# Peptides against a protein of PDB entry 6RO1, part 110

Target 1, 216 residues: chain A of PDB entry 6RO1
Amino acid sequence: LGKEIEEYIHKPKYCLPFLQPGRLVKVKNEGDDFGWGVVVNFSKKSNVKPNSGELDPLYVVEVLLRCSKESLKNSATEAAKPAKPDEKGEMQVVPVLVHLLSAISSVRLYIPKDLRPVDNRQSVLKSIQEVQKRFPDGIPLLDPIDDMGIQDQGLKKVIQKVEAFEHRMYSHPLHNDPNLETVYTLCEKKAQIAIDIKSAKRELKKARTVLQMDEL

## One batch from the design tools (peptide; made by RFdiffusion4, then SolubleMPNN)

Design b2_p21_4_s3 (from b2_p21_4, 12 letters changed)
Fold by OpenDDE base, seed 1:
Structure b2_p21_4_s3 (fold): chain B 216 residues (1-216), chain A 21 residues (1-21)
Amino acid sequence: as target 1 above (216 residues)
Amino acid sequence: MPKIGEYVEISELREELEAKK
C-alpha cells in the first residue's frame, strides 16, 4: 500500500508544484537509499523518443544528498552513491529523476545561496539532522489528498484500505494470531509509507498542539 | 514546528533544540 501511494506522489503532474528550493525529499535509486535530501531546483528536459518521435519530457530535480566520499572520487564517470550509515559522507548536489523521489515532506528549509563551498553544503546536513530530532517518529510527509490535491480514485481506495487496516489493528485485541505477523511483515513493508504519512500527520497535529500549548 | 509550505530557518531549529536540553 505504501508503494502504491509512492507511485502517485512521484508523478510530475502531482509533485512538481511542491519541488521548491528547500523542500525535504527522500531519494531511492534501486538498492541505493540516499535518505532525506533537500531540493535545490528542478528542470524539464526535452526527450524525443527515437522510435515514435513523441516528445516524452524528463523531469530532473537537483537534490542535495549525503554521498559517499569514495563515490565522489569516481564522480566523473560514475553515479554518486549514498553514504554508509557510519560514514559522515559529503553533501553533494545530485541530479535525480523525479520518479526516484520516494517521499516528499511538508517541511521546507532555508538553504545557503551559494552551495559551492563544502561548509555551506554540510550545514544543510546539520539542518536535516535537527529536523529529524524534532520528529522522532519521522519527518512529516505531504498528504497526497489534502496537501497535494490528488483526486485519483485509485489512490482514495488505497488510503481507505490503509485506514481500515489501521483501525482493525487498533480495534482487534488479537495480538496472538500468528497469521497477523506474516500479514504484518508484508503490510509493514508496503504500509510503512502510509503509516509514515499518517504518523507524520498525527505528529504534525501533536506538534501544532504542543506549540499552541507552549504559546498558552 | 514547520507548517506545510513554510520555511524553517536553521538558526531557529538550533535555538529550539538547545532550549529543550
Scores: peptide ipSAE 0.020, ipTM 0.521, DockQ to the pose 0.124; fails the geometry check
Fold by OpenDDE base, seed 2:
Structure b2_p21_4_s3 (fold): chain B 216 residues (1-216), chain A 21 residues (1-21)
Amino acid sequence: as target 1 above (216 residues)
Amino acid sequence: MPKIGEYVEISELREELEAKK
């Protein structure tokens, strides 16, 4: 279900309006999880399909990502690699195909105008880390229906299934079924995306409430 | 809480985190 939701979210027709500079996005490329990065800009590249001659526009988003220092040495020829958990890494602007965006946050950060200095790029990492601290249950996601305005019935059905599953999980502590772990891992990934959306909305609502309470 | 599309300043997030400690 999470993958199914992702298949809608990363479509240019849906996500492009939300790829403003400063938008938090999660980037995954096969086995490489870069985690959360920040959109710098996006561009449309004209691509002609070799077989049909049809114009298939490629959308590339430049994302500031935490990269391994080793991968930067060959950056001209090799794809950037994510920093290891124990590695400091370096924030770099990486061109990413839009379909590699696994999540889009409701959060948008101010970014330095000049990202050439390493200190300016690293400051953005500090910003991301502060956001993560603020949201211990996960960075708030854009709701594909309410925020992104996706009207696709397939997506609505997926979300309904996730919500129904979440409701069943909360109502029925199916603690004891070992096959639940595999179904849970797939359904947790799906439910985690929906829970992440719903919990992120709740956390956004709670954080708004906390901010309102602190202002009282 | 940051609204959709609104810029969030890091200073505001830090202040909120410090206020919760």
Scores: peptide ipSAE 0.022, ipTM 0.583, DockQ to the pose 0.137; fails the geometry check
Fold by OpenDDE base, seed 3:
Structure b2_p21_4_s3 (fold): chain B 216 residues (1-216), chain A 21 residues (1-21)
Amino acid sequence: as target 1 above (216 residues)
Amino acid sequence: MPKIGEYVEISELREELEAKK
């Protein structure tokens, strides 16, 4: 279910307004998990679909990521690799295709204006680590409905399934209340109300986020 | 909890962590 949500949030039409400098994002490329990084900037690149010849824009986000020292030596010819668990690594600005963002946080960090010095980049890592300490249960995510304003009915159904599943997990086995249908209906109504509240908050937030992007 | 879309200052994060200890 988490992967199904990811398929929505990494779409440019939904996530671009939230890719402001300082935004915490999680980056994963195939088998390479970079973990949490910080958005520096993003750009739109022209691309041509090989089969149709149609223009398909590619969105590239520059993200500060903890990279292996080995991969940095080969950076001219090879893609950056995540730091190994046993190494210190180094924070580098890595161009990442937007669809490789596996998560987007509600948290934004102030970043140094000049990221050329290694010490400035490493300071951002310290900041990420402090955020992780603050949130032992995980860095808070943008809500795809309330925060990102995604109206897709497929996503709403996925979220409803997640909420229903969570409710089942937390429902102690002792309450075999035969009125399971009524509880489900109430949970669905509560979920729908939550979705509706989230939807209303989303429209306000989208408007604000777009305004902030136009000012930057 | 930091507001969505707002910058979080690391100093504030540290203060909140210290307050929770």
Scores: peptide ipSAE 0.033, ipTM 0.646, DockQ to the pose 0.148; fails the geometry check
Fold by OpenDDE base, seed 5:
Structure b2_p21_4_s3 (fold): chain B 216 residues (1-216), chain A 21 residues (1-21)
Amino acid sequence: as target 1 above (216 residues)
Amino acid sequence: MPKIGEYVEISELREELEAKK
């Protein structure tokens, strides 16, 4: 269910108005989870679909992300990788395709005007960590309906299912409802299908995106 | 809770965290 919501919120037609400087976002690229970062800016790039010749605009968001120091040494040839759990890492401005945003927060932070100094970038990490301390149950998300104004009936049905599931989970603490296992299995299967579709689309897009990220 | 579109200053977050202790 969470992944189904992600498939809506990362669409440019819905998320672009909320990608202001300072917006907290989560970034995931395949198996790489960067966690929470901060939006710096976004840009629209013209792209032509190779098979149809149709214009398919690509949206790139520059995000301050905690990256491994090892990946930075190879930054000329390799994409940035997330910091290891036990690593301090370093905050870097990373160009990210908008569809790689896994979550968008209601929270916006002030960011330094000059992000060239490492100390200014690392100060943003301290800010993110302070927000995380304030929200031990997780950084608050934008509501896709109330905040983002998404009118898609498919999303409304997903949200209704999530709310009904949460309500049932909280109202019936007895984990023994055999219907819960079926709903979890269906949600996991649907999440897996969504992952497989997203991975297949990502593999198809990776072949295109690696070419465009090298030109940036 | 921070409002949508509003900036949250770290100074304000620290004050709120200190007030909750």
Scores: peptide ipSAE 0.028, ipTM 0.599, DockQ to the pose 0.144

Design b2_p21_4_s4 (from b2_p21_4, 11 letters changed)
Fold by OpenDDE base, seed 2:
Formats: structure tokens, sequence, C-alpha cells
Structure b2_p21_4_s4 (fold): chain B 216 residues (1-216), chain A 21 residues (1-21)
């Protein structure tokens, strides 16, 4: 279900209006999870399909991502790799195909105008980390229906299924069914996206409340 | 121009936190 939602969200017709500079996005490329990064810019590349001659525009978003320093030493042609959990890494502007965006946050950050200095790029990482601290249950996501305005009935059905599943999960104490783990992993991915959206809206509200409690 | 979607800025989050103190 989460993957199904992702398939809608990463479509240019839906996500492009939300890819403003400073927008938090999650980037995943196959096995490489970069986590949360910040949109710097996006561009439309003209692509002609070799077989049909049809114009298939490619959308590339430049995202500031935490990258492994080892991957940066290799030639300009090698794909950046995510920093290891124990590695400090370095924030780099990485061109990313739009379909590699696994999540889009409602949060937008102010970014330095000049990202050439390492210190300016690293300052953005500090900002991301601050956001993560404020949202312990996860960075808030854009709601694909309410925020992104996606009217696709398929997506609405997916969301409804996720909401119904979430409701059942919270209402049924069936914590002990082992088959729930496999359904939970698939439904957790889907429910995690919908929960991440709904919980992110609630957590935006709660994080406002939790930050009030720590300062009293 | 892509329509500006809704977003929340950290500055607004900080301001809301400060306003509730």
Amino acid sequence: as target 1 above (216 residues)
Amino acid sequence: MPEIGEYTEISELKEELEAKK
C-alpha cells in the first residue's frame, strides 16, 4: 500500500508543484537509502524515446543529501552513496530522478543561497536533524489528497484501505498473530505512508505540544 | 510556475513554539 501511494506521489504531474527549494524529501535509490534531504532545484530534461520518437520528459531534482565521503572521491560519473550510520558524511547536491523520491514532507526549510561552501551545506543537515528531533514519530508528510490534491480514485481507495487497516490495528489487540507481521510489513509500508501522513499531521500538532512541555 | 503547495517552515514552528510559551 505504501508503494502504491509512492507511485502516485512521485509522478511529476502531482509532485512538481511541491518541489520548491527547501522542501524536505526522502530519497531512495534501490538499496541506497539517503533518508531525508532538501530540494535545491528541479529541471525538466527533454528526452526522446528511441523507439517511438515520443517526447518523454525526464524530471531531475537536485537534492541536498548526506553522502559518503568515499563515494565522492570516485569519478564524477559514479553515483553518490548514502553516508553510513556511523559516518559523518558530507551534504552534497545530488541530481535525482523524481521517481526516486519516496516521500515528500510538508516541511520546507530555509536554505543558504550559496551551497558551494561545505559549512553552508552542513548547516542544512543541522536543520534536518532539528526537524527530526521535533518529530520523533517521523517528519510530517504531505497528504496526497488534502495537500497534493490528487483526485485519482485508485489512490483514494488505497488510502481508505490503509485508514481502515489502521483503525482495525488500533481496535484489535491482535498483537500476537504472526501472519500479521507479513501483512503488517506490506501494510506497514502502506499504512506507514498513510500513518506517516496522518500521524505527521497529528505529530505536527503533537510536536507543537511536546516542544511546549520541554520548555515549561 | 508550479503552484506553491502548503508548507511549514522551521521558523514558523519555532515561532509557534515561542508564542505558546
Scores: peptide ipSAE 0.019, ipTM 0.506, DockQ to the pose 0.110; fails the geometry check
Fold by OpenDDE base, seed 1:
Structure b2_p21_4_s4 (fold): chain B 216 residues (1-216), chain A 21 residues (1-21)
Amino acid sequence: as target 1 above (216 residues)
Amino acid sequence: MPEIGEYTEISELKEELEAKK
């Protein structure tokens, strides 16, 4: 179900309005998971299909990603490798095809104006890590319907199934079906991510309300 | 809560995390 949602959110017609500088996005290319990065810019490249002459625009987003030291600076995503979990890595601006975005956050960060210095790029990593600490259940995602305005009936059905499953999981005391546990564990991870996003959004709203009250 | 499309400053996040400790 999460993969099905991903197939909608990474489409340019839905995600482009949300790819502003500073937007947190997750990048995954096949087996390479870069984790959370920050949008720097995006560009539209005119691509002419050789056989039909039809214009098929390619959308490339420049994302500041944690890369291995072996990765070339400003290399294409195909040439860039994610930092290993035990590696410090280096934040690099990587051109990424929009369909490689696996998640888009509701969070948008201020980024340094000049990303040429390594220290400025690494400061953004510290910012991402701070956001991750603030959201232990996961960085909040854009809601595909409420935030992104996706009206696709297929997506609505997927979300309804997720909600129905969440409701059943919480309402049915059926602790005992072992086959349900395996499906539940996978769906619990997805449902917990969705609930954690909703709770994180509520907590952020409360925290902002509290911060506004403390500034008065 | 950073609303959709709004910037969240790093300083605000640090202060919020320090206040929760």
Scores: peptide ipSAE 0.019, ipTM 0.539, DockQ to the pose 0.138; fails the geometry check
Fold by OpenDDE base, seed 3:
Structure b2_p21_4_s4 (fold): chain B 216 residues (1-216), chain A 21 residues (1-21)
Amino acid sequence: as target 1 above (216 residues)
Amino acid sequence: MPEIGEYTEISELKEELEAKK
């Protein structure tokens, strides 16, 4: 169900209005999970479909991501790779296809105007880490219905199923079953998307206030 | 450094998306 929600939110039709500079986003590319990064900019590239001649615009978002130092050495020829969990890594601006965005946060950070210096890029990582500390249950997500304004009936049905599933999970007497932790880890990944969406409005009000206070 | 592509304002994208509906 979480993947089904992702199939809606990563569509340019829905997500582009929310890809402002400073927006927190999650980036996943196949087996590579970059985690949370920050939007720097986005561009629309004209792509001509080879068979139909129809213009199929390609949307590329530049995201500041924590990358492995090894991938930076090969960055001229190879795609950037995410930093290993135990690696410090380096924040780099990476061009990402919009469909690779796995999540969009309600949180928007102020970013340095000049991201050429490594220290300025690394300062953004510190800001992300500070946001993560303030949200121990996870960085708040944009609500696809309430925040993003998606009116698709398919998405509404998915969300209703997630809510019904969450309600059943919380009402199910198996709360004491150790197998619930595995189901909860899988369902929390799905449910965390839905919970993060509902709690996001309340947390957004708090997050905006807190982020503004740290800049003062 | 990848060249920072032209920033299209969200307002322009909203208008383009509304025009395609």
Scores: peptide ipSAE 0.010, ipTM 0.493, DockQ to the pose 0.049
Fold by OpenDDE base, seed 4:
Structure b2_p21_4_s4 (fold): chain B 216 residues (1-216), chain A 21 residues (1-21)
Amino acid sequence: as target 1 above (216 residues)
Amino acid sequence: MPEIGEYTEISELKEELEAKK
């Protein structure tokens, strides 16, 4: 269900208005999970489909992402790779196809005007980490309906299913299976996280919470 | 709807993105 929602969110027709500089986004490319990064800019590339001759514009978002140091050495020839969990990594501006955005946050950060200095890029990482600390249950997401204005009936059905599933999970705690209790505890934690995220999101929305890097 | 920023052509970024796939 989360993946189904993602399929709507990462569509240019829905997400482009929200890809302002400073917007927190989550980037995933196949097996490479970059986690949360910050939008720097986006661009449109004219692409002509070879078979139809139709204009199929490619949308590329430049995202400041935590990359492995190894990625820096081969940046001319190799794709950027995410920092390993135990690695400090380095924040780099990475061009990302818009469809690789797995999540879009309601949080928007002020970013330095000049991202050439390493210190300026790393300061953004500190800000992301501070946001993560403030939201232990996860960085708040844009609501696809209320915030992004997506009116697609398919999405509404998906959301209804998610809500129904969440309701069922709360209503029918599977009591007696220890393995189920573990799964349920994880699911309840996930559901509680989702509720807490939704609540935090409402508070953020009310506060027009552009988090200044200096305020983080 | 929030304003969509200006679109810039990214001819150079496609090669980098294709290399990243």
Scores: peptide ipSAE 0.008, ipTM 0.434, DockQ to the pose 0.026

Design b2_p21_5_s1 (from b2_p21_5, 7 letters changed)
Fold by OpenDDE base, seed 3:
Structure b2_p21_5_s1 (fold): chain B 216 residues (1-216), chain A 21 residues (1-21)
Amino acid sequence: as target 1 above (216 residues)
Amino acid sequence: FVPGYEIVTREDLEKEKEELE
């Protein structure tokens, strides 16, 4: 389910209006998860498909991402790599194809006008980290329907399945335990539920068949 | 230092468009 949603939200026709400077986005590339980065700008690139002769526009978004220092040394020959979990990393502006955006946040940061200085780029990392502290359940996502205005019936069906699953999960007896009603435990549970929804969405993501989605 | 951020959804963007028009 999560992948299916991603397949919609990363489409230029849906996401481009939301790719303003400062927008928080998640970037994934071939197993590399950069986590949350910040949109700097985007550009339209022309690609000529050899078979159609038609210019298929590609969109590249420049995203400030936390990169490994090792990848920066090899940046002339190698693609940027995400910082290791234990590494501070360095914030670098990386050109990213729009289809590599795995999530788009409702959050837009105020960013420095000049990101050429390292200190300005690193300040954005601090800002991301502070936002993450403000959202212990995870950085809020744009709603694909309500916020992004996606009217695709396929997506609506996916969302309905997600909502039904979430409802079932929230209705699970483990969530109705009144002893867990401390706001912190509810937040941790919501976070764990969000993780479990994300993991269940990942498991459901492995289950490509509609039938497997209804059985879960 | 509290980072400055805003929540910007479709409704906000529609308002921004209306203000620019």
Scores: peptide ipSAE 0.391, ipTM 0.825, DockQ to the pose 0.578
Fold by OpenDDE base, seed 4:
Structure b2_p21_5_s1 (fold): chain B 216 residues (1-216), chain A 21 residues (1-21)
Amino acid sequence: as target 1 above (216 residues)
Amino acid sequence: FVPGYEIVTREDLEKEKEELE
């Protein structure tokens, strides 16, 4: 259900109006969860579909993300990797395809105008951490219906199902059902498999895009 | 303490557009 919501919110027609500089966004690229980052800017790239000749615009958002130091060493050859939990990491501006945004926050940070200095980039990490401290239950999300104005009936049905499911989960504290752990584990496994499939498809698409860029 | 962030929803963006028009 959360993934179904994600499929709506990451569509350019819905999310682009909210991708202002300073907007908090969550970036997930396959198995790589970067967590919360900050939008710097976005750009429209003209992409010609090879089979139809139709212009399929690609939207790339530059997001300031916490990256591993190892990814900096190999920055010329390897994709940015998220910082390990115990690693300080370094904030880097990473170009991200818009469909890799897993969440969009209602929070918009004030960011430095010049992000070239490392100190300015690291200051943004401090700001994210301060926001996280203010929201112990998690950084607030844009409501896809009320805030993003998505009128799609399919999404409304998904939300209704989520709400009904949550209501049933809270009304029936299945906390003591030993089958609940099994169901959760199966749901987590299914969710992970779905993530892995989606990740593999994205990696294949990226590899094809990189190959197409190298052939240009 | 000036918050280093703001909450920006659709209503806020609509108001910002109306103020710029």
Scores: peptide ipSAE 0.353, ipTM 0.806, DockQ to the pose 0.636
Fold by OpenDDE base, seed 1:
Structure b2_p21_5_s1 (fold): chain B 216 residues (1-216), chain A 21 residues (1-21)
Amino acid sequence: as target 1 above (216 residues)
Amino acid sequence: FVPGYEIVTREDLEKEKEELE
């Protein structure tokens, strides 16, 4: 259900008006969860679909993300990696496709005008941490209907189902069952495994395509 | 204490546009 909501909020037609400098966003790329980052800027890139010749614009958002120091040393792998939970990491401006935004906050930070200095980028991490301290239940999200103005009936039905499920869950005597935390953890693990399998299948397909090109 | 952040919703963005016009 949460993933179904994400499929709406990351659509350019809904999220672009909210991608101002300083907006807090979550970035997830397959198995890489960067957590909360800060929007710096966005750009529209013209893309031509190879089969139809139709213009399919790609939207790239520059997001200041906490990256591992190891990812900075391996300049050959253009893909930044998220900092480990126990690592300080380094804040880097990373170009991110808009569909990789997993959440958008109602919070917009005041950011330094020049993010080239490391100290200025690291100051933004301190600001994120300060916001997190002020919101112990989590950084507030934009409401997809009230704040983002999404009128899609499919989304409304999803939200109604979520609300009904939450109401039933909190009203059920088993809500206090410690087994529920286990079930949630198992569901999250199952969801992650499903993503990993899908990623592995894509990599296998790419590897086969490369092998087929070498055999031609 | 100047907050290092603001809460910006659709209504706030509409007001920002009206102030720029």
Scores: peptide ipSAE 0.395, ipTM 0.829, DockQ to the pose 0.706
Fold by OpenDDE base, seed 5:
Structure b2_p21_5_s1 (fold): chain B 216 residues (1-216), chain A 21 residues (1-21)
Amino acid sequence: as target 1 above (216 residues)
Amino acid sequence: FVPGYEIVTREDLEKEKEELE
C-alpha cells in the first residue's frame, strides 16, 4: 500500500508544483537510501523512447543529499552513494530523476542562495536535523489528496485501504474498554479516529520495517 | 526562535499564485 501511494506521488504531473527550492524530499535509488534531502531546482529534459521513437520528457531534480566522502572522491565517473550511519558524510547537490523521490514533505526549508561553499551545504544538514528534532514522529508528508490535489480514484481506494487498516490496528486496543462506547458521540469518535489515524500513520511509519512495507 | 522552515501546501501555493497574478 505504501509503495502504491509512492507510485502516484513521484509522477511529474502531481509532484512538480511542489518541487520548490527548499522542499524536503526522500531519495532512494536501487537499494541506496539517502534519507531526507532538500530540493535545489528541477529541469525538464527531452528524451526519446528507445523502442517507440516517441518523445518522453525526463524530469531531473537537483537535490542536496548526504553523501559518502568515499563516493565523492570518484565523483567524476561514479554515482554518489549515501553516507553510512556512523559516517559524517558530506552534503552534495545530486541530479536525481523525479521517479526516485520516495516521499515529499510539507516542510520547505530556508536555504542559502549560494550552495557552492561546503559550509553552506553543511548548514542545510543542521537545518534538516533540527526539523527532525521538532518532529519526533517523523517529518510530515504532503497529503496526496488534500495537499497535492490528486483526483485519481485508484489512489483514493489505496488511501481508504490504508486508513481502514490503520483504524483496525489502533481501534483494537480501544475496543476492549466497554466504557469508551458510551461516552463519545459519533462525531467525537470520528474526530478522535482521524487523530488516531494520523498518529497511527506516524507510528506505523516508525514501525514499518522494510518487510512490512513489502506486504502493504 | 524563528523557524528555519515553513509548511507549504496546495492552499499556500494557490494563494501565492493569486498574489502574483
Scores: peptide ipSAE 0.386, ipTM 0.824, DockQ to the pose 0.494

